# Peptides against a protein of PDB entry 1MQS: the designs that were tried, part 190

Target 1, 223 residues: chain A of PDB entry 1MQS
Amino acid sequence: ILKMLFLNKDLNNNDNITTITDDIFNQQEIIWKVLILDIKSTATISSVLRVNDLLKAGITVHSLIKQDRSPLPDVPAIYFVSPTKENIDIIVNDLKSDKYSEFYINFTSSLPRNLLEDLAQQVSITGKSDKIKQVYDQYLDFIVTEPELFSLEISNAYLTLNDPKTTEEEITGLCANIADGLFNTVLTINSIPIIRAAKGGPAEIIAEKLGTKLRDFVINTNS

## One batch from the design tools (peptide; made by RFdiffusion4, then SolubleMPNN)

Design b2_p28_5_s3 (from b2_p28_5, 12 letters changed)
Fold by OpenDDE base, seed 4:
Structure b2_p28_5_s3 (fold): chain B 223 residues (1-223), chain A 28 residues (1-28)
Amino acid sequence: as target 1 above (223 residues)
Amino acid sequence: LTKEEKENQAIFDKYGLTKTKYGSMFSL
């Protein structure tokens, strides 16, 4: 997250948040930026950073992507949002309106190829592609509550998985979403976990899906 | 860059986003 707030520059990751922010704040001229979030990414940021941390990172203001935002044409913007068509369209509209000086786009998870092409195509049509400085996949679609405890914050997941009225398709879909979130979390930790799940329920389905994704990833990264 | 990152960068290049850097948390 801090790396993102500093425009994905190299940071010394061995330090705690406070040390990193203090060191950067003291050693470098602060670049003031706007941070644009959605509801999901707001929760992610809030779980890890304090308001003071944002200020130290040069975030002068933060807003929701769907909110009406005043133009700040001389200020660079960091988007940290979910990889959705809606968010892409809003970003492109912000680009068209010259809402900010530069655009640093960070998606909370991997942007699908079709959406990536859509983003690129729309930006190309605007003639303002030079303002799009970065597009990054951050894989930060989870909430960090404690160093070793996190949540995907999927609404009503427990209720849905335990409601006898829930369809098999709904369960399968939810399990896939959970597995995707866990996969992204594992990538963030940069270590392959031992997966433990209760047998005979949704947890097993999730574990199997996650295991498959991890295996596929390892194969693809080692090739 | 990973293979995927290279592919994504190539997409940007295809659409003329030559000044846009694609990356991920895995980018060096």
Scores: peptide ipSAE 0.475, ipTM 0.912, DockQ to the pose 0.637
Fold by OpenDDE base, seed 1:
Structure b2_p28_5_s3 (fold): chain B 223 residues (1-223), chain A 28 residues (1-28)
Amino acid sequence: as target 1 above (223 residues)
Amino acid sequence: LTKEEKENQAIFDKYGLTKTKYGSMFSL
């Protein structure tokens, strides 16, 4: 989601949302953008990000795709919407109307080939294809919509990780075990999680290990 | 890029969307 808000640029994945947004805010010129959502994606965004996070990501205005929106011809737009014919038609109409300067389109799930072709064909007819910068999909294909809380029930994990007598090897081993448990849970649920961890501690190590496992799995599954 | 991503990008090229980048978040 954050990557989307930063126009799918490579972000330092090792940072939490706050650090990423702060670093970008402090180090780079903020590109102000409009975020266009639908009802489904609004729920998703609200579950993951706070209003302040959107502001830090350079989202100055957010609105529903079906709402009448004021033209902002000098402002780039990020669409994060369901892959439907209706939404495609609205996006194309917004393009025809020069509603925004640039269009970054992100579909919440997989975009079917027929809809992709329809989008491409309609855009081609407008003569304004240069404004369509990106089309991404599959953001939510593996996201569980219902939050759940679970425990791996590893005995004394907190104590072990915080005991100064615990060796680095023991910490690494425990973190690996936790990551394996989380990985198995993810596979069981068949959902790719958004990983959040506190920086500077074992949680970060676990998050990194889990992230690596998930990436490797995805790469191997798609190969 | 996955095979699917390449195919989808080719569709964009076919319709003259040569400056439009297609991607899947699943492959990232």
Scores: peptide ipSAE 0.467, ipTM 0.910, DockQ to the pose 0.433
Fold by OpenDDE base, seed 3:
Structure b2_p28_5_s3 (fold): chain B 223 residues (1-223), chain A 28 residues (1-28)
Amino acid sequence: as target 1 above (223 residues)
Amino acid sequence: LTKEEKENQAIFDKYGLTKTKYGSMFSL
């Protein structure tokens, strides 16, 4: 999975995930990219990686393949999806619409020859075959039961947070918006969660803001 | 590259996807 997130480059496998991601993050310029998943591959990714791992791998945003996604024509995309005709058609449509700058397609299992030919044929017709950089079979089709995952659907959040041109005020504003979204989500679930966040970054800022909101809410509701 | 990977790459070449690299976890 980590290799896939680094565009299937060779990685030193002797280290744990954290060490690998830290080393890459510190030694190389991070390539920001979008990760497109389906329901099955989401479970796979979530079973192996944490959100921080995705961030360290340069994943600026991740979304479901069937969701409406905003164009990011200057951002490379990693697809990690089931080898289905439906997913192929969506990828081709994304290609036609110039949704991303480059396409790195990874299937959770082997793509049948007929579907491979279909993909190739459709891509050839678009005239945009140069954007399809890689097609890989990852053979990661295992499903792990995990807690519910949700997205706030904030586009380019990680890109904004890590762009050196982003001001502290913009970061603070974005963190506040994220905290508001999380707060609303918590209220919808009707439970007060234990908040965990990485220290020393935007996640901590968000956690603090969310914690304050939750504390204030609890105080106001018990009063 | 495995035999299958070579065959799949050939399919891409056939359709003009000459800049597309095919691979698998076994070739990584």
Scores: peptide ipSAE 0.473, ipTM 0.912, DockQ to the pose 0.265
Fold by OpenDDE base, seed 2:
Structure b2_p28_5_s3 (fold): chain B 223 residues (1-223), chain A 28 residues (1-28)
Amino acid sequence: as target 1 above (223 residues)
Amino acid sequence: LTKEEKENQAIFDKYGLTKTKYGSMFSL
């Protein structure tokens, strides 16, 4: 997260967030930025950082992507949002409107190829591609509730999975979302977990999906 | 860059986003 807030520049890996922010604050000229979030990413940021940490990282203001935001054409913007068509369209509209000077786009998880192409195509049409400085996948689609405990903040997941009225398609979709979130969590921790799940239920489906994602990732990273 | 990152960068290049850097949390 801190790396993202500093425009994905190399930061000295110190274990203490406060030390990192203080060192940067004291050693470098602060680049003031706007932080654009969605509901999910707001929860993620809030679980890890304090308001003062954002300020120390040069975040002047933060807003929700769906909110009506005032133009700040001389200020660079950091987007940290879910990889959705809706968010892409909003970002492109912000670009068209010259809402910010530069755009540093960070997705909470991997942007699918089709959406990436859509983003690229829309940006190309605007003629303002030079303002899009970065597009990054951050794999931070989770919140930290307590040390070593993570939550995906999927509303009513337990209820949905246990409701007999829930369709198989809905279950499958939810399980996929959960697996994606867990995958992102694992990558963030930088460790390969031992996966345990109850047999014969949604947990098994999730475990299988997660296992597949991890295997695919390891293969692709080592290739 | 990972294979995926290279592919994604190639997509940007295809659409003329040559000044846009694609990366991930795993990018060096």
Scores: peptide ipSAE 0.473, ipTM 0.911, DockQ to the pose 0.666

Design b2_p28_5_s4 (from b2_p28_5, 11 letters changed)
Fold by OpenDDE base, seed 4:
Structure b2_p28_5_s4 (fold): chain B 223 residues (1-223), chain A 28 residues (1-28)
Amino acid sequence: as target 1 above (223 residues)
Amino acid sequence: MTKREIENQKILEKYGITDTKYGEAFTL
């Protein structure tokens, strides 16, 4: 999500939302953007980000795609919406009306080929394709629900991770096993989780490993 | 670039859309 808000630029993945937003806020001139959502993506964003996080990411205004929106022809827009014909038509209409300066289109899930062709065809007719800077599949079509607490039933995991005699290799190995268990759990739930972990400990290692596994899986499944 | 990115980029190009980057993002 944060990457999307920063126009899909490469961000160091190891930083939490707060660190990333603070670092970017402090280091770079904020590019103010409009964020356009639908009902589904609003739920996704709201589950992950606070209003202040949006502001730190340079989102000055956020609106629903179906709402009447004032033209901001000098402001770039980020669309984060479901891959539907309706949303495509609205985006194209916004393009036709020069509603924004630039269009960064992000779909909550993979855009089907037929809809991509439809989008492309409509955009081509407008002659304004230069304003569409990006089209991205974000694979964020999930609603973060209350996390269920579960156990992987790994014996003595806490003791092993907190024993000063435990080697880094042993910790790494255990973290890998935990990550594998979590990965399998995620696959069974058939949802992409938001991974949150305490920094500076085994939890971070696990989170990183799990994140990598999930990314690899998504890439391999959708390729 | 993923296979999907390449394919979808080609679709855009087929319609004369050459200034638009198609991408996939797998991070929150």
Scores: peptide ipSAE 0.624, ipTM 0.952, DockQ to the pose 0.465; fails the geometry check
Fold by OpenDDE base, seed 3:
Structure b2_p28_5_s4 (fold): chain B 223 residues (1-223), chain A 28 residues (1-28)
Amino acid sequence: as target 1 above (223 residues)
Amino acid sequence: MTKREIENQKILEKYGITDTKYGEAFTL
């Protein structure tokens, strides 16, 4: 998130967000930007950043993507929104209307190939691709509730895992989804965790799956 | 750059989008 807001400035991951923002604010010229969010990303940002942190990151205006927004043709925009056809269409419309000077598009989760192709196709038709500086999916499928606790916001996960009527296959499937969410979180925060899980239950299954994903990732990154 | 990022960059290029980086944000 902070990399997105600061446009790839080096950040010390061991420092708290406030310290990072203070240091950057004091040391560098602020580039004022607009932040475009949706409902999901608003919740995510609100859980991680304070209003003052956004200001220190140079976010002067933040708005919902579906809201009417005034054109700011001289101001760069950061989109941080869900990877949906609707959001893509809105972004393209904003591009067509020259609503902002530059576009930094960040999706909250994995962008499917078909949606990327759709975005690319629409952008190519506009002839304004030069204004799109960056596209990325940051895999932020989590909400930080506490410094040591976050949620993947998977509906009924606890109930499903503890219902005696739930099949082993269903449990395995859900555990895989949880592991995927955790994996995406790890990638987002750029920190490899020590995995700890209770033995003999779903947590162990999740830990195993996550461990495998992380090992595979490390191997692929180091090759 | 991950394999996915490389592939997605190529998709952008396929549509003639050459001034756009697929990946983490970069400094202006």
Scores: peptide ipSAE 0.564, ipTM 0.919, DockQ to the pose 0.412
Fold by OpenDDE base, seed 5:
Structure b2_p28_5_s4 (fold): chain B 223 residues (1-223), chain A 28 residues (1-28)
Amino acid sequence: as target 1 above (223 residues)
Amino acid sequence: MTKREIENQKILEKYGITDTKYGEAFTL
């Protein structure tokens, strides 16, 4: 994912994400980019990266692919979306409308041959193929393919948690709702998970709330 | 380049897309 945000350039893998982002931020001119996501990829990004990581990678704006987005014809865009016909059609429409200066397309899993041919055919008709710089398969299925990937289907949770206009009360409320959803899921599965969360963000808040709920439950049931 | 990257690059070229790099990434 971090590599994708730096336009799939080779990064030194020996350093912590924070060290890599700090070094790049300090050594290179930041290329400011727009990040276009879908619901699935939003969950993936939220699980791995902090808002500060996105900013250090030069992501100034992030939006959902299905949302009405203002044109930024002088700004490059990174798409990180599911390999679907619908997403391909939207990307091509964005290309036709000159919505961005450059297009870096990344799929959450392997793009099927039929969809690649469809993308290529549509792009060829536009005469604007020079704006598409990259098409990448991001094999993040192992993050997603924990065999029981579940979504709480909370609409725009990532966007809400990462919007600077969101109040602390709104964040706390949303984190509580997410923790409740996770708790209910854990009870349904009848297994106590090992909780892993990124430090210093909403994920840590959620993890703490969930941990407390689970501890209270275990104490009360063994009692 | 992987076999898939080579094959998919050829598909892009078939449609006259020559300035686009096809790639695979396995890292977060």
Scores: peptide ipSAE 0.624, ipTM 0.950, DockQ to the pose 0.315; fails the geometry check
Fold by OpenDDE base, seed 2:
Structure b2_p28_5_s4 (fold): chain B 223 residues (1-223), chain A 28 residues (1-28)
Amino acid sequence: as target 1 above (223 residues)
Amino acid sequence: MTKREIENQKILEKYGITDTKYGEAFTL
């Protein structure tokens, strides 16, 4: 979520949300943005962030995608919405109307190929594709209200992952095993998790592997 | 880039969309 609010730039995710937002707020020029949500993504955002966190991330206004929104042609917009045809059509209409200066589109889950093609086709007709800066799958379609701590009981995992003598291949292999364990846990709980991982290390590798497994699972179960 | 990112970027390019980055995020 924080990465999305900062236009999917690399952030140090090892710190608390407050620390990250404070550091960025103090060190970087704030780019003011509009955040467009739907009902589902509003719940997701509200479970993780406070209003003050949004402000610190440069969010001046947040609105529902289906609500009437005033045009802000000089302000970039972040969409964080469900991957539906309805939302795609609204985004395209907003693009046609020059409602915002730039469009950063983020979906709560994986955008199906057919919807991506539909989006692309509609955007191509507008001649305004240059305004769409990003299209991202965020995989944040579940709200964690009550976090539980568990262990995969992999012996010496942390030591191995942090040992400078450990090879990249060994790290990759261990990360795959961890991701498999997490995937199995997710299936057991019957929920799609919000993945939080530090960047630039094994945790990111695990998160990517887990994300891939979850996507494959969701696609296969919906097909 | 992930396989999905590459594939979806190609889809955008197929429709003449060249200034848009397709990405995947796995963190909050």
Scores: peptide ipSAE 0.624, ipTM 0.951, DockQ to the pose 0.445; fails the geometry check

Design b2_p28_6_s1 (from b2_p28_6, 11 letters changed)
Fold by OpenDDE base, seed 3:
Structure b2_p28_6_s1 (fold): chain B 223 residues (1-223), chain A 28 residues (1-28)
Amino acid sequence: as target 1 above (223 residues)
Amino acid sequence: SPSRFLANGEILSSMEKLEEWLKNNTNS
């Protein structure tokens, strides 16, 4: 199982959308996905991307989150939506109904602690947390592999990480704890997660720490 | 499975690239 840590490579400021899509297309066989948007994110995407660009990225269908959507149980879904209670509830409902095979949740802005806790709680009740592969916002990108990692504890840490009053030392400590949790999860699942983190924030710190732990583990296991 | 990993990587990569692109272009 290949552990791929993809830190957001600085897309060269000169990379146009075509270059990005071409790179994606050339690297891997296209897996078709559903892109779920809200009105706000649709406007954002439409201003920047063409339908053809989405297709090149493997997006076969894009729809509004509030629209009735046909189930595609064998197709992974990417949510790119505002962090609202309404959207969270819809995502959870989609999860409950097995609407898609996998859920990659990307919030367009910071997810407040209360909403993260709500999401975690609802997901835990469904027993289908394994279908949620990613939860991302401005500050944190993590793979949800076990329900325990998508817990109130993480939400608390997340709040602290997003608080501008939090000291660097506190951030570092929390990031280490999160990385430890993720590391343990990786070992348990025997699947190497792809960890991606936004640059310049706590997510990057977590990714780096986790990467180090994984590397150390591999070295020690092979030794 | 490695296939799932690759699939996940692609999905994540696509989204990240999209987000990054959006961020770079919407802040203009």
Scores: peptide ipSAE 0.006, ipTM 0.404, DockQ to the pose 0.027; fails the geometry check
Fold by OpenDDE base, seed 2:
Structure b2_p28_6_s1 (fold): chain B 223 residues (1-223), chain A 28 residues (1-28)
Amino acid sequence: as target 1 above (223 residues)
Amino acid sequence: SPSRFLANGEILSSMEKLEEWLKNNTNS
């Protein structure tokens, strides 16, 4: 996973974006969140992290996805689970029930096309796509800020990028469109994203394009 | 809102830390 913080290095101290970035990194207050795991991810986490480590990361509660969980509508949730139909259905149900304030979904492995489509479709139907803030898998880590981008554009893009029949030109065009969409969402929410992308693939291309757009914007705004 | 932004940033940072820990453990 490549961490790309394009906005941290080249911004003037007087830049609002820089200030926001600094504030994020210098934030002393821990935001408490819920961590939702499955059996496989529990084993993974348990092998490397202790309960105290989770607390330091701001995890106040951790639970299995299949366990009965109490609603915490004002608390953000991080899902770290296997990309299965069952888990997707549970996440969607949690969304429908307003179980948490925000949903950060991290799949432990690659999310298949059909499951991404299913997720997008189900989330779209709920009308609560705005609560899905992030979807991460082996290839993509993106912030979802607009329902249309998530439900339609991102899903279609993912499908196209994973189709072996897709041409390089189509991939490049699609990556540009994704980057534009992400850029617009970042500006709309006035948030500086942390971009993570797999190296050597479309995700990296998107990340680079987005980074360039953000840098250009910052330069133009400060001028 | 700035508050939402900060919240999201913190969450992402926490996730990154978790990923880093996982990576380090898998490589050991």
Scores: peptide ipSAE 0.006, ipTM 0.400, DockQ to the pose 0.025; fails the geometry check
Fold by OpenDDE base, seed 5:
Structure b2_p28_6_s1 (fold): chain B 223 residues (1-223), chain A 28 residues (1-28)
Amino acid sequence: as target 1 above (223 residues)
Amino acid sequence: SPSRFLANGEILSSMEKLEEWLKNNTNS
């Protein structure tokens, strides 16, 4: 599962989780957050992370998405859940109820177009899209500040990237288009994004292209 | 504000680290 990683150039691929968490703990102020999981993701995380690791990462509470969870309106939430209609509905309900201060949504696998559209639509209706800070799946990690991030263009990209019949050339072209779209979105939001991408895949291509565009823009705007 | 961005960055960084860790450990 190629998840988009924060392209932190300083993260040595060889550092164990403990070292990374210790470094974060020692060097940075811990932002406490809630981790929302489902059964599948719980199994995944439990296989690789210990409770202590989560605590070091600033996870104060971890819960199942289907569990009755107490509101923590001042605490950001990270969702790491399967891309299902049910989970999307729950997330949206949590958003509606102001259950958390911010929402970082990470799907455990590719989010189908129809579900992305559904998420976008529901979020737009709530009027609380500003609370959604990130949506991530297997291919894309992006900051969600406005419903425009759930454009049909992005949805089509997901479909194309998931189609095994798609050629490398098509992927490259699509990545360029996605990067352009993201760039435009960033400009619209007037915020410099943190770009994260999995290495060795389309996401990295997109990230690189987007980064270049942003750098060029900044340089040109400051001259 | 840069502070908010940094805060978000930290959250994102932590998630990325988690993801990286997951990636590295699921392929073993």
Scores: peptide ipSAE 0.006, ipTM 0.420, DockQ to the pose 0.029; fails the geometry check
Fold by OpenDDE base, seed 1:
Structure b2_p28_6_s1 (fold): chain B 223 residues (1-223), chain A 28 residues (1-28)
Amino acid sequence: as target 1 above (223 residues)
Amino acid sequence: SPSRFLANGEILSSMEKLEEWLKNNTNS
């Protein structure tokens, strides 16, 4: 994982969960959020985190995605679930019902192209893409700030990047465009992103380009 | 509002930290 932390200190690999949660707790006003899991991710989280750790991380409630969950329209939700059609449909349904204020979607593994397209299409139809703040898998962390960027540009980019018929030149060009889009988004949000990318693929190229743009911007702004 | 975006960033950061921690500890 290419980790480019602009805002926060790199997590020391030696830091225990308690230290991480304490740092989050002490450095920032805790935003309370809901954590939505599936059976697989529950096992993962339970093996590593205690309830107290979740609380320190700002997780006030955690639930299974398939459970009938009460709406919390003023509370942001973090999904940490398997990339399945079923989970996507549930997330979209939650979005339609305004179950939460914001949606941060983290897939536990790689999101297949077809599922990404399905997610994008369904979200687009709802007209509530602005509530989707993040879609993350093991390869890319997509910051969704503008519905059009997510629904059209990012989706198309992802498709193109994963199409074996796409040339290296096309990939490079597309990566540059994605980086530009992300850069503009970062500037608009006025927040420095944490850039994560899988090594050896388009994600790394995008991350590097974005990192360069951000560095250049900082240098130019401070001069 | 800038505050909302900062809040979003914080949420993302927290989750990223958690995920990173999970990855590091599950692969060990």
Scores: peptide ipSAE 0.006, ipTM 0.402, DockQ to the pose 0.030; fails the geometry check

